Peptides against a protein of PDB entry 4Y8H. Designs and how they scored, part 81

Target 1, 196 residues: chain A of PDB entry 4Y8H
Amino acid sequence: TSIMAVTFKDGVILGADSRTTTGAYIANRVTDKLTRVHDKIWCCRSGSAADTQAIADIVQYHLELYTSQYGTPSTETAASVFKELCYENKDNLTAGIIVAGYDDKNKGEVYTIPLGGSVHKLPYAIAGSGSTFIYGYCDKNFRENMSKEETVDFIKHSLSQAIKWDGSSGGVIRMVVLTAAGVERLIFYPDEYEQL

## One batch from the design tools (peptide; made by RFdiffusion4, then SolubleMPNN)

Design b2_p23_7_s2 (from b2_p23_7, 14 letters changed)
Fold by OpenDDE base, seed 3:
Structure b2_p23_7_s2 (fold): chain B 196 residues (1-196), chain A 23 residues (1-23)
Amino acid sequence: as target 1 above (196 residues)
Amino acid sequence: SEEMVKREKEREKFLEELKKKYK
């Protein structure tokens, strides 16, 4: 798995590979690695498919309840719900989560929740088995306040590199763009990103 | 195997209880 979320000038973009592998790898890996928990709050999932799905379902429910009572939740609120679930159940869950969202007040935000249930607010985050191969690349090439196109390219190149070296990553690259304009879904195929 | 089925059921039960706890 290779997942990431990147804040940029107009919001935030989440990206993920699509490979699901078994055999030498742990079974029941996440397939739908980009998951909606609210209109403009999404997450990247790694670890157990069942565990992370349960977590995401609970968060989605709470955010719906929150919306009905208080209005649209912030990305920070969503991250806090994820954090509580992951931290309080860390001995029984295998979950790595990146939370990303957009709202007019806070713009694009990214929160990473690694195994153990800590929470870290960052300009961008990477996770999954493929992330180990691209820390250097991302650190070198990330810039704050990039354009949408620059950010898409950054994510595409980053995930391409991760996929190149990580046997657990591959398939298509999916992205979700969250801005004031709405939600946009992107897809890039191997013939395209393998050439980078 | 029987053990595999048991573990799967236990995991399913845990996750269902988790949902009940937080919903």
Scores: peptide ipSAE 0.429, ipTM 0.870, DockQ to the pose 0.406
Fold by OpenDDE base, seed 4:
Structure b2_p23_7_s2 (fold): chain B 196 residues (1-196), chain A 23 residues (1-23)
Amino acid sequence: as target 1 above (196 residues)
Amino acid sequence: SEEMVKREKEREKFLEELKKKYK
């Protein structure tokens, strides 16, 4: 798995590969690694497909409840719910989560919640088995306040490199763009990104 | 294997209880 979320000038973009390993309970189902928990709050999931799906389901429920009572939750609020679940159940969950969202006040934000349930606000985050191969690349190439196009290219190149070196990553690259304009889904196929 | 099936069942049960706890 290779996942990442990147803040940029107009919001935030989440990206993920699509490969699902078979033969292990931790990957007992095909899952979408980019998961909606609110209209403009999404997450990247790594670790157990079942565990992270359960966490995301619970968060989605709480955010829907929050919305009905108080209006649109902030990305920080969403991250706090994820953190609560992951931290309080750290001994029984295998979950790495990147929370990313957009709102008019805070713009694009990224929160990473690694194993153990700590929470870290970052301008961008990477995770999954493939992330180890691209820390250097991302550090060298990330810039704050990139354009949408620059950010898409950054994510595409980053995940392409991760897929190149990580046998547990591959397939298509999916992205979700969160801005004031709405939600946009992108997909890139191996024939395109393998040439980068 | 039988052990794998057992583990999967236990995991499903845990996750179900987790959802009940937080929802």
Scores: peptide ipSAE 0.431, ipTM 0.872, DockQ to the pose 0.450
Fold by OpenDDE base, seed 5:
Structure b2_p23_7_s2 (fold): chain B 196 residues (1-196), chain A 23 residues (1-23)
Amino acid sequence: as target 1 above (196 residues)
Amino acid sequence: SEEMVKREKEREKFLEELKKKYK
């Protein structure tokens, strides 16, 4: 698995590979690696498919309740719910989560929640088995306040490199763009990114 | 295997209880 979320000028973009194979990390791998928990709050999932699905379902439920009572939740609120679940149940869950969202006040935000249930707010985050191969590349090439197109290219190149080196990553690259304009879903096929 | 099935059922039960706890 290779997943990432990147803040940019107009919001945030989440990206993920699509390979679903049983390998060295976990038997039941996540299939829907980009998961909606609210209109403009999404997450990247790694680890156990069942565990992360349960977590995402609970978060989605809580955010729906929150919306009905208080209005649209912030990305930070969503991250807090994820953190609570992951931290309080760390001994029984295998879950790596990146939370990303957009709102007019805070713009694009990214929170990473690795194993153990800590939470870290970052301008961008990478995770999954493929992420180890692209820390250097991402650090070198990330820039704040990129355009949408620049950010798409950054994610595409990053995940392409991760896929190249990580046998547990591959398939198509999916992205979700969250901005004031709405939600946009992108897909890139191997023929498009393997040559990068 | 039977052991695998048992573990899967245990995980399923845990996750269902987790959902109930937080919903």
Scores: peptide ipSAE 0.422, ipTM 0.867, DockQ to the pose 0.419
Fold by OpenDDE base, seed 2:
Structure b2_p23_7_s2 (fold): chain B 196 residues (1-196), chain A 23 residues (1-23)
Amino acid sequence: as target 1 above (196 residues)
Amino acid sequence: SEEMVKREKEREKFLEELKKKYK
C-alpha cells in the first residue's frame, strides 16, 4: 500500500495505489484505500480492511450526526474522532489512517494517524508499505501552496516511485481532490505513471 | 482452514461490538 495526502494552494489531494495483496502481518488488505467520511473529508486507509472500514463507518456516522446538530464538521473534528477510535482500541486494531479535508475556514488540512493512535497535523503525509521508499523524494519535492497540477504531479511521481519498489503497491493511482469547487476523482494507469 | 474461519468470525464480532459501542 502506498497512500498520501497533500495540502496545496486550493485545498488537499488524497492519493493511493490500488493493489490488494495478502501480507504476513495483515490478512485482508484495504481495497478502496480512499474513503469518504463526509462531503469534503476523506481518508486514506492502510492496515486491516475490516478494521479500517469499521473505523471509517463509525466516523462517518458521527460526522453525519454532528452535521445534523451543528453543521459541517471541521477536518480536525474528524481527525479527533479517528484518533479516539484508534487510540482507545489500539490493542485490537491494525489501522493507519490519513485524514484529509477541506473547508472554507481552514482550507486543506491533513492529519496522519499511524499505528498506536497518535495524531499529527502535517502539510502532507505518506503512509503504507510503499511510503518507506519515498520519504526522501517527498521531502525533496514537496512545496507549500502548489497548484493543483503541481500537486497531482507530485503525488503521481511519489506514488509511482513507491510502486516501483514496493511489491505490495501497484495497479492504478487514484486521487481525490477536495477544494471549494467540490470533489474531483482522478485515476492514472500504469502505462502512464510507470514512465515517470 | 477452520482456525482461520474462527479468527475471522471473532474479528467480525469484535468490530460489530465496536460499532455498537460508538453508535
Scores: peptide ipSAE 0.427, ipTM 0.870, DockQ to the pose 0.419

Design b2_p23_7_s3 (from b2_p23_7, 10 letters changed)
Fold by OpenDDE base, seed 1:
Structure b2_p23_7_s3 (fold): chain B 196 residues (1-196), chain A 23 residues (1-23)
Amino acid sequence: as target 1 above (196 residues)
Amino acid sequence: SEKMVEFEKERKSFLEELKKKYM
């Protein structure tokens, strides 16, 4: 798995590969790695497919309740719900989550919740088995306040490198763009990103 | 295998209880 979320000038973009691997006596890995928990709050999932799906379902439920009572939740609120679930149940969950969202007040935000349930707000985050191969690349090439196109290219190149070296990553690259204009879904196929 | 079935059953049970607790 290779997942990431990147803040940029107009919002945030989440990206993920699509390869699915099965563990011997371990829960299957996530297939749908980009998951909506609110209109403009999404997450990247790694670890157990079942665990992370349950967590995402719970978060989605709480955000719906929040919306009915208080209006649109912030990305930080969503991250807090994820953290509570992951931290309080750390002994029984295998979950790595990147929470990303956009709102007019806070713009694009990214929160990473690695195994163990800590939470870290970052301008961008990478996770999954493939991320180990691209920390250096991402650190070198990330810039604050990139354009949409620059950010798409950054994610595409980053995930391409991760996929190149990580046998557990591959398939298509999916992205979700969250801005004031709305939600946009992108897909890139191996023939394109393997050339990078 | 029986071990896998038991494992999956336990995981399913845990996750259902988790959802009941938080939803």
Scores: peptide ipSAE 0.560, ipTM 0.907, DockQ to the pose 0.433
Fold by OpenDDE base, seed 2:
Structure b2_p23_7_s3 (fold): chain B 196 residues (1-196), chain A 23 residues (1-23)
Amino acid sequence: as target 1 above (196 residues)
Amino acid sequence: SEKMVEFEKERKSFLEELKKKYM
């Protein structure tokens, strides 16, 4: 798995490969690695497919309740719910989560929640088995306040490199763009990104 | 395998209880 979320000038973009690995229940990888928990709050999932799906379901439920009572939740609020679940159940969950969202006040935000349930607010985050291969590339090439196109290109190149070296990553690259304008879904196929 | 089936059942039960607890 290779997942990432990147803040940029107009919001945030989440990206993921699509390869799914099978095996033990706990090791079954997520297929839909980009998961909606609110209109403009999404997450990247790594680890157990079932674990992360359950977590996302719970978070989605809480955010729906929150919305009905208080209005649209912040990305930070969503991250806090993820953190609570992951931290309090760390002994029984295999979950790596990147939470990303957009709102008018805070713009694009990214929170990473690695194994153990800590939470870190970052301008961008990478995770999954493929991320180990692209820390250097990402650090070198990430810039604050990139354009949408620059950010898409950054994510595409990053995930392409991750896929190249990580046998557990591959397939299509999916992205979700969250901005004031709405939600946009992108897909890139191997024939395109393999040549980068 | 039999063990795998049992593991999956246990995991499923845990996750169901987790949802019950938080939802």
Scores: peptide ipSAE 0.559, ipTM 0.905, DockQ to the pose 0.435
Fold by OpenDDE base, seed 5:
Structure b2_p23_7_s3 (fold): chain B 196 residues (1-196), chain A 23 residues (1-23)
Amino acid sequence: as target 1 above (196 residues)
Amino acid sequence: SEKMVEFEKERKSFLEELKKKYM
């Protein structure tokens, strides 16, 4: 798995590879690695498919309740719900989560929640087995306030490198762009990103 | 194996209870 979320000038973009495997329950990896929990709050999932799906379902439910009572939740609120679930159940869950969202007040935000259930707000985050191969690349090439196109290219190149070296990553690269203009889904195929 | 089946059942049960707890 290779997942990442990147804040940019106009919002935030989430990206993920699509490779998945089947087998024993504990070995089943996430298929839909980009998951909606609210209109403009999404997450990247790594680890157990079942565990992360349950977490995402619970968060989505809570954000729906929140919306009905208080209006649109912030990305920080969503991250807090994820954190509560992951931290309080850390001994029984295998979940790595990147939360990303956009709102008019806070713009694009990224929160990473690794296995221990801690939460870290970052301008961009990478996770999954492929992330170990691209820390250097991302650190070198990330810039604040990139354009949409620059950010798409950054994510595409980053995940391409991760896929190149990580046998557990591959397939298509999916992206979700969250801005004031709305939600946009992107897909890039191996024939394109392998040539980068 | 029987052990794996039992483990999977346990995991499913845990996640169901988790959802009941939080939803």
Scores: peptide ipSAE 0.560, ipTM 0.904, DockQ to the pose 0.427
Fold by OpenDDE base, seed 3:
Structure b2_p23_7_s3 (fold): chain B 196 residues (1-196), chain A 23 residues (1-23)
Amino acid sequence: as target 1 above (196 residues)
Amino acid sequence: SEKMVEFEKERKSFLEELKKKYM
């Protein structure tokens, strides 16, 4: 798995590969690695498919309840719910989560929640087995307040590199763009990104 | 194997209880 989320000028973009591997129940890999928990709050999932799906379902439920009582939740609120679940159940869950969202007040935000359930707010985050191969690349090429096109290109190149080296990553690259204008889904195929 | 079947049942049960706890 290779997943990432990147803040940019107009919001935030989440990206993921699509490879699904087989294995034991506890180790079954996530298929839908980009998951909606609210209109403009999404997450990247790594680890156990069943574990992360349960977590995402619970978070989505809580954010719906929150909305009914208090209005649209912030990305920070969503991250706090993820953190609570992951931290309090760390001994029984295999989950790595990147939370990303957009709102008019805070713009694009990214929170990473690695194994163990800590939470870290960052301008961008990478995770999954493929991320180990692209820390250097991302550090050199990330810039704050990029355009949409620059950010898409950055994510595409980053995930392409991860896929080249990580046998557990591959397939198509999916992205979700969260801005004031709404939600946009992008897809890039191997013939395109393998040439980068 | 029977061992793996039991393990999967336990994991399923855990996740169901988790959802009941938080939802």
Scores: peptide ipSAE 0.554, ipTM 0.902, DockQ to the pose 0.415

Design b2_p23_7_s4 (from b2_p23_7, 13 letters changed)
Fold by OpenDDE base, seed 4:
Structure b2_p23_7_s4 (fold): chain B 196 residues (1-196), chain A 23 residues (1-23)
Amino acid sequence: as target 1 above (196 residues)
Amino acid sequence: SEEMVKREEKNKKFLEELKKKYK
């Protein structure tokens, strides 16, 4: 798995590969590692597909309850719910989560929740088995307040490199763009990103 | 069940604490 989320001038973009593995078997199918938990709050999931899906479902439910009682939650609130669930279940959970969201007050925000259930606010985050191959590339090429197009290219190139070296990553690259204008879903196929 | 009721109450309390902390 290779996942990342990047803040930029107008909001935040989440990105993920789509490969799944069971033991030594590699399934090169379209899988959804980008999951909505609120209108403009999404997450990237790594680790056990079943475990992380369950966590995301619980978070979505909590945020629905929160909304009904207190109004739209902040991205920080969503990250807190993820952190609580991951920390309290850390002994029985394999999960690496990146939470990303947009609102008019805070703009685009990214929170990373690695194994163990700590939480870290960052301008961008990478995770998954493929992330180990692209820390250097991302550090060199990330810039604050990039345009949407620059950010899409940054994520595409980063995940392409991760997929190149990580046998557990591959398939299509999915992205979700969160801005004041709304939610946009993007998809890029191997024939395109393998040439980068 | 009693377990479900306890969990629901815990969730309500947690959400209230989140409100106080972040809103």
Scores: peptide ipSAE 0.034, ipTM 0.593, DockQ to the pose 0.037
Fold by OpenDDE base, seed 5:
Structure b2_p23_7_s4 (fold): chain B 196 residues (1-196), chain A 23 residues (1-23)
Amino acid sequence: as target 1 above (196 residues)
Amino acid sequence: SEEMVKREEKNKKFLEELKKKYK
């Protein structure tokens, strides 16, 4: 798995590969590692698909309750809910989760929740087995306040590099763009990103 | 600001209730 979220001038973009593995078996299945928990709050998931899906479902439920009582939650609130659930279940949970969202007040925000249930706010975050191969690349090439197009290219190149080196990553690259204008889904196929 | 304080209070209350449920 290779996942990342990047803040940019107009919001935030989440990106993920789509490969699934079961032991030594590699399958290019339609997997959704980018999961909606609120209209403009999404997460990237790595680790156990079932466990992280359960966490995301619970978060989505709580954010719906929050909305009914208090209005639209902030990305920070969503990250705090994830943090609490991951921390309380850390003994039985193998999960790396990146939370990203947009609102008019805070703009695009990214929170990373590694194993152990800590939470860290960052301008961008990477996770998954493929992330170990692209820390240097991302550090060198990330810039604050990039355009949408620059950010899409940055994520595409980063995940492409991760896929090249990580046998557990591959398939299509999916992205979700969160801005004031709304939510946009993007998809890029191997024939495109392998040539980068 | 007053708005920030209110938001913080709402978040605090919500998280406290969440902790009670899952601890």
Scores: peptide ipSAE 0.233, ipTM 0.797, DockQ to the pose 0.025
Fold by OpenDDE base, seed 1:
Formats: C-alpha cells, structure tokens, sequence
Structure b2_p23_7_s4 (fold): chain B 196 residues (1-196), chain A 23 residues (1-23)
C-alpha cells in the first residue's frame, strides 16, 4: 500500500494505489484506500481492511450526528474522532490512517494517525509499505502552496516511485481533490505513471 | 467464499464492539 495526502494552494489532494494481496481470493488488506467520511473530509487507509473500515464507519456516523447538531465538522474534529478510536483500540487495531479535508475557514488540512493512535497535523503525509521508499523524494520535492496541477504531478510521481519499489503497491493511482469548488476524482493507469 | 465470510464477520463484530463503546 502507498497512500498520501497533500495540502496545496486551493485545498488538499488524497492519493492511493489500488493493489491488493494476490495470494488470496479475498484480500485482507484495504482495497478502498480512499474513503469518504464527510462531504469534504476523506481518509487514506492502510493495514487491516476490516479494522479500518469499522473505524471509518464509526467516524462517518459521528460526523453525521455532529452535522445534525452543530453543522459541518472541521477536519480537526474528524481527525480527533479517528485518533480517539485508534488510540483506545490500539491493542486490537492494525491501522494507519491519513485524514484530509477542506473547509473555507481552515482550507486544506492533513492529519496522520499511525499505528498507536497518535495524531500529527502536517502539510503533507505519506503512509503504507510503499511510503518507506519515497520519504526522501517527497521531502525534496514537496512545496507549500502548489497549484492543483503541480500537486497532482507531485503525488503521481511520488506514488509511482513507491509502486516501483514496493511489491505490495501497484494497480491504478486514485486521487481525490477537495477544494471550495467541490470534490474531484482522478485515476491514472500503469501505462502512464510507470514512465515517470 | 470462506475468506469473505470471515472478513465480513470480523468487520461486523469489530464494528459492533466499537459502536457499543462510542455510539
């Protein structure tokens, strides 16, 4: 798995590969790695498919309740719910989660929640088995306040490199763009990103 | 099929346990 989320000038973009385990009929790793928990709050999931799906479902439920009572939740609120669930259940969870969202007040935000249930707000985050291969590349090439196009390219190149070296990553690259304009879904195929 | 059932059961059980605690 290779997942990441990147803040940019107009919001935030989440990205993920799509490979699942090939040795099992039903993969036990995450397949839907980009998961909606609110209109403009999404997460990247790695680890146990069942565990992270349960967490995401609960977060989505809480955010729906929050919305009914207080209005649209902030990305920080969503991250806090994720953090609490992951931390309180850390002994039973195999989960790495990146939370990303956009709102008009806070713009694009990224929170990473690694194993153990800590929470870290970052301008960008990477996770999954493939992330170990691209920390250097991302550190070198990330810039704050990039354009949408620059950010898409950054994520595409980063995940391409991760896929190149991580046997557990591959397939298509999916992205979700969150801005004031709304939600946009992107997909890139191996024939394209393998040449980068 | 068995793997699918086991995965779904695990997910359901885990979700139910967490819902009891947080919902």
Amino acid sequence: as target 1 above (196 residues)
Amino acid sequence: SEEMVKREEKNKKFLEELKKKYK
Scores: peptide ipSAE 0.024, ipTM 0.567, DockQ to the pose 0.330
Fold by OpenDDE base, seed 3:
Structure b2_p23_7_s4 (fold): chain B 196 residues (1-196), chain A 23 residues (1-23)
Amino acid sequence: as target 1 above (196 residues)
Amino acid sequence: SEEMVKREEKNKKFLEELKKKYK
């Protein structure tokens, strides 16, 4: 798995590969590693698919309740709920989660929640088995307040590199763009990113 | 606290139920 979220001028973009692995079997299926927990609050999931899906569902439920009582939650609130669940279940949970969201007040925000249930606010975050191969590349090429196109390109190149070196990553690259304008889904196929 | 323990137990139970759904 290779996942990342990047803040940019107009909001935040989440990105993920789609490969699933079961033992020696590699499947380039279009899997949903990008998960909605609120209108403009999403997460990237790595680790146990079932566990992280359960966590995401619980978060979505809590945020729905929150909305009914207090209005639209902030990205920070969502990250706090994730953090609590991951921390409380850390002994029986394999989960690496990146939370990303957009609102008019805070703009795009990214929170990373690694194994153990800590939470860290960052301008961008990478995770998954493929992330180990692209820390240097991302550090070198990330810039604050990029355009949408620059950010898409950055994520595409980053994940392409991760996929190149990580046997557990592959398939299509999926992105979700969160801005004031709304939510946009993007998809990039191997033929176009392998050449990068 | 007792409240934290109850919350943790509730979350664990819920996770187990969801795991069955997604298994």
Scores: peptide ipSAE 0.020, ipTM 0.565, DockQ to the pose 0.058

Design b2_p23_8_s1 (from b2_p23_8, 12 letters changed)
Fold by OpenDDE base, seed 3:
Structure b2_p23_8_s1 (fold): chain B 196 residues (1-196), chain A 23 residues (1-23)
Amino acid sequence: as target 1 above (196 residues)
Amino acid sequence: SDVEAARKRVIEALLAEEERLNK
């Protein structure tokens, strides 16, 4: 797995590969590593597909209830709910989650929740088995306040490098763009990114 | 499916935590 989320001038973009390397027990389900928990709050998931999906479902339910009572939650609120669930179940979960969202007040935000259930706000975050191979590349090439096109290229190049070295990563690269204009889904195929 | 059954078991085990968060 290779996942990342990157803040940019107009919001935030989440990206993930699509390879599923789970055991035969849950191998029949296509892994969707980019998951919606609110209109403009999404997450990247690594680890157990079933466990992290259950966490995301609980968060989504909590945020729906929150919305009905208090209005649209902030990205920070969503990250706090993820953090609490991951921390309380850290002995039984192998989960790394990146939370990303956009709102008019805070713009694009990224929160990373590694194993153990800590939470960190960052301008960008990477996770998954493939992230080990691209820490240096991302540190060298990330810039704040990039354009949408620059950010898409940055994520595409980063995940392409991760896929080259990590046997547990591959398939298509999926992205979700969150801005004031709305939500946009992107997909890139191996024939394109393998040549980068 | 086996995947849905496994996911349901995990959700049920974590529902108590969801209720706590909403208190």
Scores: peptide ipSAE 0.019, ipTM 0.520, DockQ to the pose 0.043
Fold by OpenDDE base, seed 4:
Structure b2_p23_8_s1 (fold): chain B 196 residues (1-196), chain A 23 residues (1-23)
Amino acid sequence: as target 1 above (196 residues)
Amino acid sequence: SDVEAARKRVIEALLAEEERLNK
């Protein structure tokens, strides 16, 4: 698995590969590594597909309740919910989760929640088995306040490199763009990104 | 904001209770 989320000028973009196998682990269902928990709050999931899906479902439920009582939650609120669930279940959970969202007040935000249930706000985050191979690449190439197109290219190139070296990553590259304009899904195929 | 922090605490408390009940 290779996942990442990147803040940019107009919001945030989440990206993921689509391979459903990780070493000896085979997902029981098609893994949607980019998962909606609110209209413009999404997450990237790595680790146990079932466990992380359950967490995401619980978060989605609570954010719906939150919305009915208080209005649209902030990305920070969503991240705190994820953090609490991951921390409380850390003994039984193999999960790396990146929470990303957009709102007009805070713009695009990214929160990473590694194993153990800590939470870290970052301008961009990477996770999954493939991330090990691209820390240096991302550090060299990330810039704050990139355009949408620059950010898409950054994610595409980064995940392409991760897929190249990580046998547990592959397939298509999926992205979700969160901005004031709404939600946009993108897909890029191996014939395209393998040539980068 | 203080209001946002309070709202977060409420949601976190609800989650904690839900986890307790689901054990």
Scores: peptide ipSAE 0.027, ipTM 0.561, DockQ to the pose 0.022
Fold by OpenDDE base, seed 1:
Structure b2_p23_8_s1 (fold): chain B 196 residues (1-196), chain A 23 residues (1-23)
Amino acid sequence: as target 1 above (196 residues)
Amino acid sequence: SDVEAARKRVIEALLAEEERLNK
């Protein structure tokens, strides 16, 4: 798995590969590693698919309840909920979560929640088995307040490199763009990004 | 703050539900 989320001038973009592995079996089927928990609050998931899906479902439900009672939750609030759930289950959970969201007040924000249930606010975050191969590239090429197009290219190139070296990453690259204008979904196929 | 209090309530509710599901 290779996942990342990147803040930029107009919001935030989440990205993920679509490969899944079970033992020695590698599948390039499209998988859902980008998950909505609120209109403009999404997460990237790595680790146990079943466990992280359960957590995301719980978060989604309670954020809906939160909205009814208190208004639209902040990205920080969503990240805090994820953090508590991951921390409470840290002994039995293999999960890495990146929470990303956009609102008019805070703009794009990214929170990373690694194993153990800590939470870290960052301008961008990478995770998954493929992330180990792209720390250097991301550090070199990330810039604050990039344009949408620059950010898409940054994520595409980053994940392409991760996929190149990580046998557990591959398939299509999916992205979700969160801005004031709304939510946009992007997809890129191997024949395109393998040439980068 | 009221927002922080609300956040705490949501977190507690999620934790309770998660615990229930794992029983």
Scores: peptide ipSAE 0.028, ipTM 0.524, DockQ to the pose 0.022
Fold by OpenDDE base, seed 2:
Structure b2_p23_8_s1 (fold): chain B 196 residues (1-196), chain A 23 residues (1-23)
Amino acid sequence: as target 1 above (196 residues)
Amino acid sequence: SDVEAARKRVIEALLAEEERLNK
């Protein structure tokens, strides 16, 4: 798995590969590693697919309840809910979660939640087995306040590199763009990103 | 901050409610 979320000038973009590893078998599938928990709050999931899906479902429920009582939650609130759930289940949950969202006040934000259930706000975050291979690349190439196009390219190149070296990553690259304009879904196929 | 503390309390309440509903 290779997942990342990147803040940029107009919001945030989440990206993920689509490969699934089942035991010793590697399969290219369109896995839902990018998961909506609110209109403009999404997460990237790595680790146990079933467990992280359950967490995401619970978060979605909490945020719906929150919305009904208090209005649209902040990305920080969503991250906090994730953090608490991950922390409370840390002994039984092997998961890396990246929470990303956009709102008019805070713009694009990224929160990473590693296994221990801590939470860290970052301008961008990477996770998954493929992330190991691209820390250097991302550090070198990330810039604050990139354009949408620059950010898409950054993510595409980053994940392409991760996929190149990580046998557990592959398939299509999916992205979700969160801005004031709304939600946009992007997809890039191997024939395109393998050439990068 | 006070805002952060308040947010935490809300989250805790939501989590408690979820626990109740799942029992």
Scores: peptide ipSAE 0.025, ipTM 0.520, DockQ to the pose 0.020

